# Designs tried in a protein design run: peptides against a protein of PDB entry 7VSI. Part 48

Target 1, 32 residues: chain A of PDB entry 7VSI
Amino acid sequence: EDISEDPSWARVVNLNALLMMAVAVFLWGFYA

## One batch from the design tools (peptide; made by RFdiffusion4, then SolubleMPNN)

Design b2_p30_6_s4 (from b2_p30_6, 21 letters changed)
Fold by OpenDDE base, seed 1:
Structure b2_p30_6_s4 (fold): chain B 32 residues (1-32), chain A 30 residues (1-30)
Amino acid sequence: as target 1 above (32 residues)
Amino acid sequence: SAAEAAKLLALANALAAAAVAAALAAAAAA
C-alpha cells in the first residue's frame, strides 16, 4: 500500500513522540 | 500564599503527568 507504515519505524516514532510529550509536560510544569 | 500553593500543585501534577508519559514510553519499548 502506498501510505502503509513500517511497523518497526512506527514504534520508534511513537516512542519518541511519547518521550517528547514527557519533556514538554516537564517544561510546562517547571516553567509555569 | 494561595498563588504559590497553586504553582506548586501545578508543578507536582505536571511532573506526575511526565512520569506517566515516560512510563508509557518504557512499557511500549519493552
Scores: peptide ipSAE 0.092, ipTM 0.595, DockQ to the pose 0.177
Fold by OpenDDE base, seed 4:
Structure b2_p30_6_s4 (fold): chain B 32 residues (1-32), chain A 30 residues (1-30)
Amino acid sequence: as target 1 above (32 residues)
Amino acid sequence: SAAEAAKLLALANALAAAAVAAALAAAAAA
């Protein structure tokens, strides 16, 4: 299927997405 | 103030949600 993700790279992307969300939460916590 | 307490509770909830998400991601990566 042309829209299927490689499982290993999907995991790397998801972990980086969660890291970015954690950074956003810290920024929100600092400025809110 | 009540507004500050609500913001602190919202922050605590957001941090707890982030911790759960990180734990689930770690479990999925294992």
Scores: peptide ipSAE 0.083, ipTM 0.586, DockQ to the pose 0.212
Fold by OpenDDE base, seed 2:
Structure b2_p30_6_s4 (fold): chain B 32 residues (1-32), chain A 30 residues (1-30)
Amino acid sequence: as target 1 above (32 residues)
Amino acid sequence: SAAEAAKLLALANALAAAAVAAALAAAAAA
């Protein structure tokens, strides 16, 4: 389908999203 | 203070949730 994700790249994107959220939490912990 | 304690609890909870989510994602990627 036109907007379907490749399973391998979906994992890469999801892992990067979680890493970005973890970094954001550390920044919040440092500044807030 | 109570406000500082609440911030620490929120931070601890967020860190724990992030750690669990990262561990689950790593396991799913294996």
Scores: peptide ipSAE 0.088, ipTM 0.595, DockQ to the pose 0.253
Fold by OpenDDE base, seed 3:
Structure b2_p30_6_s4 (fold): chain B 32 residues (1-32), chain A 30 residues (1-30)
Amino acid sequence: as target 1 above (32 residues)
Amino acid sequence: SAAEAAKLLALANALAAAAVAAALAAAAAA
C-alpha cells in the first residue's frame, strides 16, 4: 500500500516517460 | 560517411522502437 501506484496516475507517468524518451531521440537525431 | 550512416540507422531503429512502445502504451491505456 505505502508505495503502490494509483493505476490511472501510473499510466500518466508512463506516458510522459515515453514522450520524454521520444523527445530525447529527436534531439539526438537533430544534432547527430 | 560510414559513421553518419551508422547514426542514421541507429536513429531509424530508435524511432521505430519508440513508435512501438508508444503504441503499446496507448493500447494499455484503452
Scores: peptide ipSAE 0.092, ipTM 0.597, DockQ to the pose 0.256

Design b2_p30_7_s1 (from b2_p30_7, 20 letters changed)
Fold by OpenDDE base, seed 4:
Structure b2_p30_7_s1 (fold): chain B 32 residues (1-32), chain A 30 residues (1-30)
Amino acid sequence: as target 1 above (32 residues)
Amino acid sequence: MELLERVLAALNNALMLLVAGLQWLLELFS
């Protein structure tokens, strides 16, 4: 309960994580 | 030092994308 996520912020963090993964794949595709 | 050069180039491009994205968001909400 002490570290349970607020649903709204959980969605924001998850969306940012997905965006970062997309950028990482883009960089891998161009520079690997 | 080719790997280091590639990593630095990728980092630079990523930072430019982040700045462009943040600028877009600021314009959207201002």
Scores: peptide ipSAE 0.039, ipTM 0.476, DockQ to the pose 0.090
Fold by OpenDDE base, seed 3:
Structure b2_p30_7_s1 (fold): chain B 32 residues (1-32), chain A 30 residues (1-30)
Amino acid sequence: as target 1 above (32 residues)
Amino acid sequence: MELLERVLAALNNALMLLVAGLQWLLELFS
């Protein structure tokens, strides 16, 4: 079975990862 | 000293996010 990612969902996951990292940087900058 | 290090670290993180975002956009429109 092919385990390669669907390109569209790969972009969605990557964008969500990017947004979560931005939120983490915000929390770090504000509270740490 | 410590504040500058924190600012530079935050700037580095922001730049990495910017590059990743731009790369995503380039992949989207290429």
Scores: peptide ipSAE 0.039, ipTM 0.471, DockQ to the pose 0.244
Fold by OpenDDE base, seed 5:
Structure b2_p30_7_s1 (fold): chain B 32 residues (1-32), chain A 30 residues (1-30)
Amino acid sequence: as target 1 above (32 residues)
Amino acid sequence: MELLERVLAALNNALMLLVAGLQWLLELFS
């Protein structure tokens, strides 16, 4: 069985992860 | 639209902070 990620969806997930990290950095800078 | 514009502005600022942080890390480990 193949559990490898679909390359197209991997890019979408990685982009969203990057955006979420940016939001986290903003919250850290604002509240910490 | 005003709320959306504020969220987008905040996201833009967050992206700039993220890039600055990444640049700092690159300089630190170079």
Scores: peptide ipSAE 0.042, ipTM 0.472, DockQ to the pose 0.168
Fold by OpenDDE base, seed 1:
Structure b2_p30_7_s1 (fold): chain B 32 residues (1-32), chain A 30 residues (1-30)
Amino acid sequence: as target 1 above (32 residues)
Amino acid sequence: MELLERVLAALNNALMLLVAGLQWLLELFS
């Protein structure tokens, strides 16, 4: 099967990654 | 609710920083 990433899922993963990074920066600001 | 306000403010600051960083990256690679 094709191992190429589906564009729709790529967007979902990217958005989740951005949200996780925002949360990480928030936690860094509060607890580090 | 002061804690909630502080958390929301910190989250807002983090989001603004993230957006600024992404903008910088976009300008760097464009």
Scores: peptide ipSAE 0.042, ipTM 0.481, DockQ to the pose 0.324

Design b2_p30_7_s2 (from b2_p30_7, 20 letters changed)
Fold by OpenDDE base, seed 5:
Order: sequence, then C-alpha cells, then structure tokens
Structure b2_p30_7_s2 (fold): chain B 32 residues (1-32), chain A 30 residues (1-30)
Amino acid sequence: as target 1 above (32 residues)
Amino acid sequence: SALEAQRLQALNLALMVLVAGLAWLLEEFA
C-alpha cells in the first residue's frame, strides 16, 4: 500500500509543524 | 521588568526557530 507523502503537502505540513513548535516555545517561555 | 524581558525573549526565540525552519524548508524543497 502506498504511504508516500505528497511533496507539496509535505511542505505545508512541515511549515505548520514548525509554526506550532514556535508557538509552543513562546508559550513555554511566556507562561512557565 | 524581569517578566517583560522573559516575554520578549520567548518571542525572540520563537522567531529564530521559525526563521531557521523556513531556511531549512527552502533548502530542502527548492
């Protein structure tokens, strides 16, 4: 079965993952 | 205040992560 990731959507997902991690770091530094 | 400095540092770190991540993605997919 094909589980290959579409390259264009891979970029979108990776960017969103980076954004979420940056937000998490911000919240950690801001509130903890 | 110390709290204000902490919050600004949190924002700066978040920005650095975003910029580094963008550079990585541009290198990988360009």
Scores: peptide ipSAE 0.291, ipTM 0.780, DockQ to the pose 0.756
Fold by OpenDDE base, seed 2:
Structure b2_p30_7_s2 (fold): chain B 32 residues (1-32), chain A 30 residues (1-30)
Amino acid sequence: as target 1 above (32 residues)
Amino acid sequence: SALEAQRLQALNLALMVLVAGLAWLLEEFA
């Protein structure tokens, strides 16, 4: 089975992963 | 207090990641 990524969507996923981590840190810092 | 300082540090780190991500995105589309 092929698990290779489309380069364009790979960047979108990587950006969203980065933003989700930033949001998680924000929520942790603000509320915990 | 130490707790307040840690909260500010966490917010600062989150901001740095967001800015870095935004800069990366802008460079991709510029």
Scores: peptide ipSAE 0.280, ipTM 0.773, DockQ to the pose 0.359
Fold by OpenDDE base, seed 3:
Structure b2_p30_7_s2 (fold): chain B 32 residues (1-32), chain A 30 residues (1-30)
Amino acid sequence: as target 1 above (32 residues)
Amino acid sequence: SALEAQRLQALNLALMVLVAGLAWLLEEFA
């Protein structure tokens, strides 16, 4: 089975990763 | 206060990440 990412879902995942990193940094800075 | 400034910095950094991400996306798709 090929594990290559579907390009559309790859973009979605990458965007979500960016958002999650932004949220994580925000929470770290805000509460710690 | 120092705490308030730190929280504002947290917001600023989060916004910078989001803006950078948006810029990246716009460059990729426009």
Scores: peptide ipSAE 0.282, ipTM 0.775, DockQ to the pose 0.498
Fold by OpenDDE base, seed 4:
Structure b2_p30_7_s2 (fold): chain B 32 residues (1-32), chain A 30 residues (1-30)
Amino acid sequence: as target 1 above (32 residues)
Amino acid sequence: SALEAQRLQALNLALMVLVAGLAWLLEEFA
């Protein structure tokens, strides 16, 4: 099975990962 | 208060990550 990523979509996923981490850190610091 | 400082720190850190991500994105597509 081929699990290699398309380079363009990889960048989109990586950016969304960064955003999700920023949100997670914000919520952790603000409410925990 | 300590809680207020903590919340500001959370906002600051989140902002830093967002800015870094935006800078990276601009480098990819500029």
Scores: peptide ipSAE 0.286, ipTM 0.776, DockQ to the pose 0.447

Design b2_p30_7_s3 (from b2_p30_7, 18 letters changed)
Fold by OpenDDE base, seed 2:
Structure b2_p30_7_s3 (fold): chain B 32 residues (1-32), chain A 30 residues (1-30)
Amino acid sequence: as target 1 above (32 residues)
Amino acid sequence: SALEARRLAALNLALMVLVAGLAWLLELFS
């Protein structure tokens, strides 16, 4: 099975990961 | 306090990343 990523979706996923980290930092900063 | 400053710094960083990411997404799908 080919696990190679589609470059466009890879970019979307990577940015989504960054956004999720930003959300996590927000929650940490606000509530912790 | 130092704790408050760190929290604000973290929130500021989170906001910056969030805004930059949203801007990127908007350009991607515009």
Scores: peptide ipSAE 0.230, ipTM 0.766, DockQ to the pose 0.217
Fold by OpenDDE base, seed 5:
Structure b2_p30_7_s3 (fold): chain B 32 residues (1-32), chain A 30 residues (1-30)
Amino acid sequence: as target 1 above (32 residues)
Amino acid sequence: SALEARRLAALNLALMVLVAGLAWLLELFS
């Protein structure tokens, strides 16, 4: 069974993760 | 104050990452 990531979707997922972290930093900076 | 400066820095960093990410997505679909 091949569980390796497709490179194209890996990029999309990684960038989405970065965006989610940016949102988290925004909330932290704004409310904490 | 120092606290306000830290909050501003965090907000600016978050904004920069968001803008860069959006620019990347737009290029991806262009």
Scores: peptide ipSAE 0.228, ipTM 0.764, DockQ to the pose 0.220
Fold by OpenDDE base, seed 3:
Structure b2_p30_7_s3 (fold): chain B 32 residues (1-32), chain A 30 residues (1-30)
Amino acid sequence: as target 1 above (32 residues)
Amino acid sequence: SALEARRLAALNLALMVLVAGLAWLLELFS
């Protein structure tokens, strides 16, 4: 079984991960 | 206050990451 990521979807997932981190920082900064 | 300054700093950091991410996305799909 090949578990290698599709490059295009890997980029999308990574960018969404970054955006989720930004959201987490926002929530932390605003409410903590 | 120090708390307000920290909150603003965190919000600015989050905004920077968001803007950078959007720029990256635009480049990805250009």
Scores: peptide ipSAE 0.233, ipTM 0.765, DockQ to the pose 0.304
Fold by OpenDDE base, seed 1:
Structure b2_p30_7_s3 (fold): chain B 32 residues (1-32), chain A 30 residues (1-30)
Amino acid sequence: as target 1 above (32 residues)
Amino acid sequence: SALEARRLAALNLALMVLVAGLAWLLELFS
């Protein structure tokens, strides 16, 4: 089975992971 | 207070990552 990632979409997914971490930190900092 | 300073630092870091991420994303799709 081919589990190879499309390089462009891999970058988008990784960027979204970073953005979600930033959102989590924002919520933690603002509301906690 | 120290707590408020840490909250502000965390918020600033989060904003920097968000802005940098948006810039990267826009570069990819523009």
Scores: peptide ipSAE 0.232, ipTM 0.766, DockQ to the pose 0.244

Design b2_p30_7_s4 (from b2_p30_7, 20 letters changed)
Fold by OpenDDE base, seed 4:
Structure b2_p30_7_s4 (fold): chain B 32 residues (1-32), chain A 30 residues (1-30)
Amino acid sequence: as target 1 above (32 residues)
Amino acid sequence: AAEEARRLAALNLALMLLVAGLQWLLELFS
């Protein structure tokens, strides 16, 4: 096995990361 | 007042970074 990312799944993870950050910023802005 | 201004500045910076990240990903897919 290799530790390097599968390029297709790397994109999926990055998209999810940005989505989660957007949600976090929303919660911070309106509820914190 | 200063604390609220700092919070707003941080939020604006965070949103700018999110937009930059989205642009980066968009270019990766195009």
Scores: peptide ipSAE 0.089, ipTM 0.599, DockQ to the pose 0.249
Fold by OpenDDE base, seed 1:
Structure b2_p30_7_s4 (fold): chain B 32 residues (1-32), chain A 30 residues (1-30)
Amino acid sequence: as target 1 above (32 residues)
Amino acid sequence: AAEEARRLAALNLALMLLVAGLQWLLELFS
């Protein structure tokens, strides 16, 4: 079984990572 | 003052990440 990522799902995961980081930074910026 | 400046810089970075994310989203659906 190849462990290479499906390109479409890779983009979805990367998008979620970007959004999650952005939310985390906003929370830090306003409340820390 | 420096702390507030770092906060604003981080928020600007977050905004850039949101824009990049939106671009990727548009590419995903185009």
Scores: peptide ipSAE 0.112, ipTM 0.630, DockQ to the pose 0.314
Fold by OpenDDE base, seed 3:
Structure b2_p30_7_s4 (fold): chain B 32 residues (1-32), chain A 30 residues (1-30)
Amino acid sequence: as target 1 above (32 residues)
Amino acid sequence: AAEEARRLAALNLALMLLVAGLQWLLELFS
Protein backbone atom coordinates (compact mmCIF):
# COMPACT_ATOMS: atom_id res chain seq x y z
CA GLU B 1 0.00 0.00 0.00
CA ASP B 2 1.19 3.47 -0.87
CA ILE B 3 0.34 7.12 -0.31
CA SER B 4 1.74 8.23 -3.66
CA GLU B 5 -0.51 10.24 -5.94
CA ASP B 6 -2.17 9.01 -9.09
CA PRO B 7 -0.23 10.76 -11.87
CA SER B 8 -3.28 12.03 -13.75
CA TRP B 9 -4.94 13.53 -10.69
CA ALA B 10 -1.61 14.89 -9.52
CA ARG B 11 -1.44 16.92 -12.72
CA VAL B 12 -4.97 18.21 -12.21
CA VAL B 13 -4.20 19.22 -8.64
CA ASN B 14 -0.95 20.91 -9.64
CA LEU B 15 -2.67 22.83 -12.42
CA ASN B 16 -5.41 24.00 -10.10
CA ALA B 17 -2.83 24.99 -7.50
CA LEU B 18 -1.12 27.22 -10.05
CA LEU B 19 -4.44 28.70 -11.13
CA MET B 20 -5.30 29.50 -7.52
CA MET B 21 -1.90 31.14 -7.09
CA ALA B 22 -2.49 33.21 -10.22
CA VAL B 23 -5.82 34.39 -8.84
CA ALA B 24 -4.25 35.14 -5.47
CA VAL B 25 -1.48 37.18 -7.08
CA PHE B 26 -4.05 39.07 -9.11
CA LEU B 27 -6.09 39.94 -6.02
CA TRP B 28 -2.97 40.93 -4.13
CA GLY B 29 -1.73 43.08 -6.99
CA PHE B 30 -4.90 44.99 -7.66
CA TYR B 31 -6.87 45.03 -4.42
CA ALA B 32 -4.34 44.98 -1.59
CA ALA A 1 7.67 55.30 -2.80
CA ALA A 2 9.97 52.42 -1.95
CA GLU A 3 7.13 50.38 -0.49
CA GLU A 4 5.17 50.43 -3.73
CA ALA A 5 8.31 49.68 -5.71
CA ARG A 6 9.03 46.63 -3.56
CA ARG A 7 5.44 45.49 -3.94
CA LEU A 8 5.62 45.74 -7.71
CA ALA A 9 8.96 43.96 -7.75
CA ALA A 10 7.50 41.16 -5.66
CA LEU A 11 4.52 40.90 -8.00
CA ASN A 12 6.85 40.75 -10.98
CA LEU A 13 8.83 37.97 -9.33
CA ALA A 14 5.65 36.08 -8.50
CA LEU A 15 4.48 36.32 -12.11
CA MET A 16 7.82 35.08 -13.37
CA LEU A 17 7.61 32.10 -11.03
CA LEU A 18 4.05 31.47 -12.19
CA VAL A 19 5.12 31.47 -15.83
CA ALA A 20 7.99 29.13 -15.00
CA GLY A 21 5.56 26.81 -13.24
CA LEU A 22 3.20 26.83 -16.19
CA GLN A 23 6.07 26.07 -18.52
CA TRP A 24 7.09 23.18 -16.29
CA LEU A 25 3.57 21.76 -16.38
CA LEU A 26 3.36 22.10 -20.15
CA GLU A 27 6.61 20.20 -20.49
CA LEU A 28 5.16 17.46 -18.32
CA PHE A 29 2.04 17.24 -20.46
CA SER A 30 3.82 17.15 -23.81
Scores: peptide ipSAE 0.094, ipTM 0.604, DockQ to the pose 0.257
Fold by OpenDDE base, seed 2:
Structure b2_p30_7_s4 (fold): chain B 32 residues (1-32), chain A 30 residues (1-30)
Amino acid sequence: as target 1 above (32 residues)
Amino acid sequence: AAEEARRLAALNLALMLLVAGLQWLLELFS
C-alpha cells in the first residue's frame, strides 16, 4: 500500500495544522 | 512586562499564521 499523501488532502491537512496552531496560541495568549 | 511582551509576540505570530492559512485556503479554492 502506498503511503504517499494525496496532494489535495495534504493541503487541507496542512492548512488545518496551521489553523490549529494559531488557535492554540490565541487561547494561550488570552486564557493561560 | 516580559511575559506580556511574549504574549503579544506570540499573538502576532498566531495572526501571521492565520493570515498565511487564509491565503492558503484562498489558493486552494481559487
Scores: peptide ipSAE 0.113, ipTM 0.632, DockQ to the pose 0.306

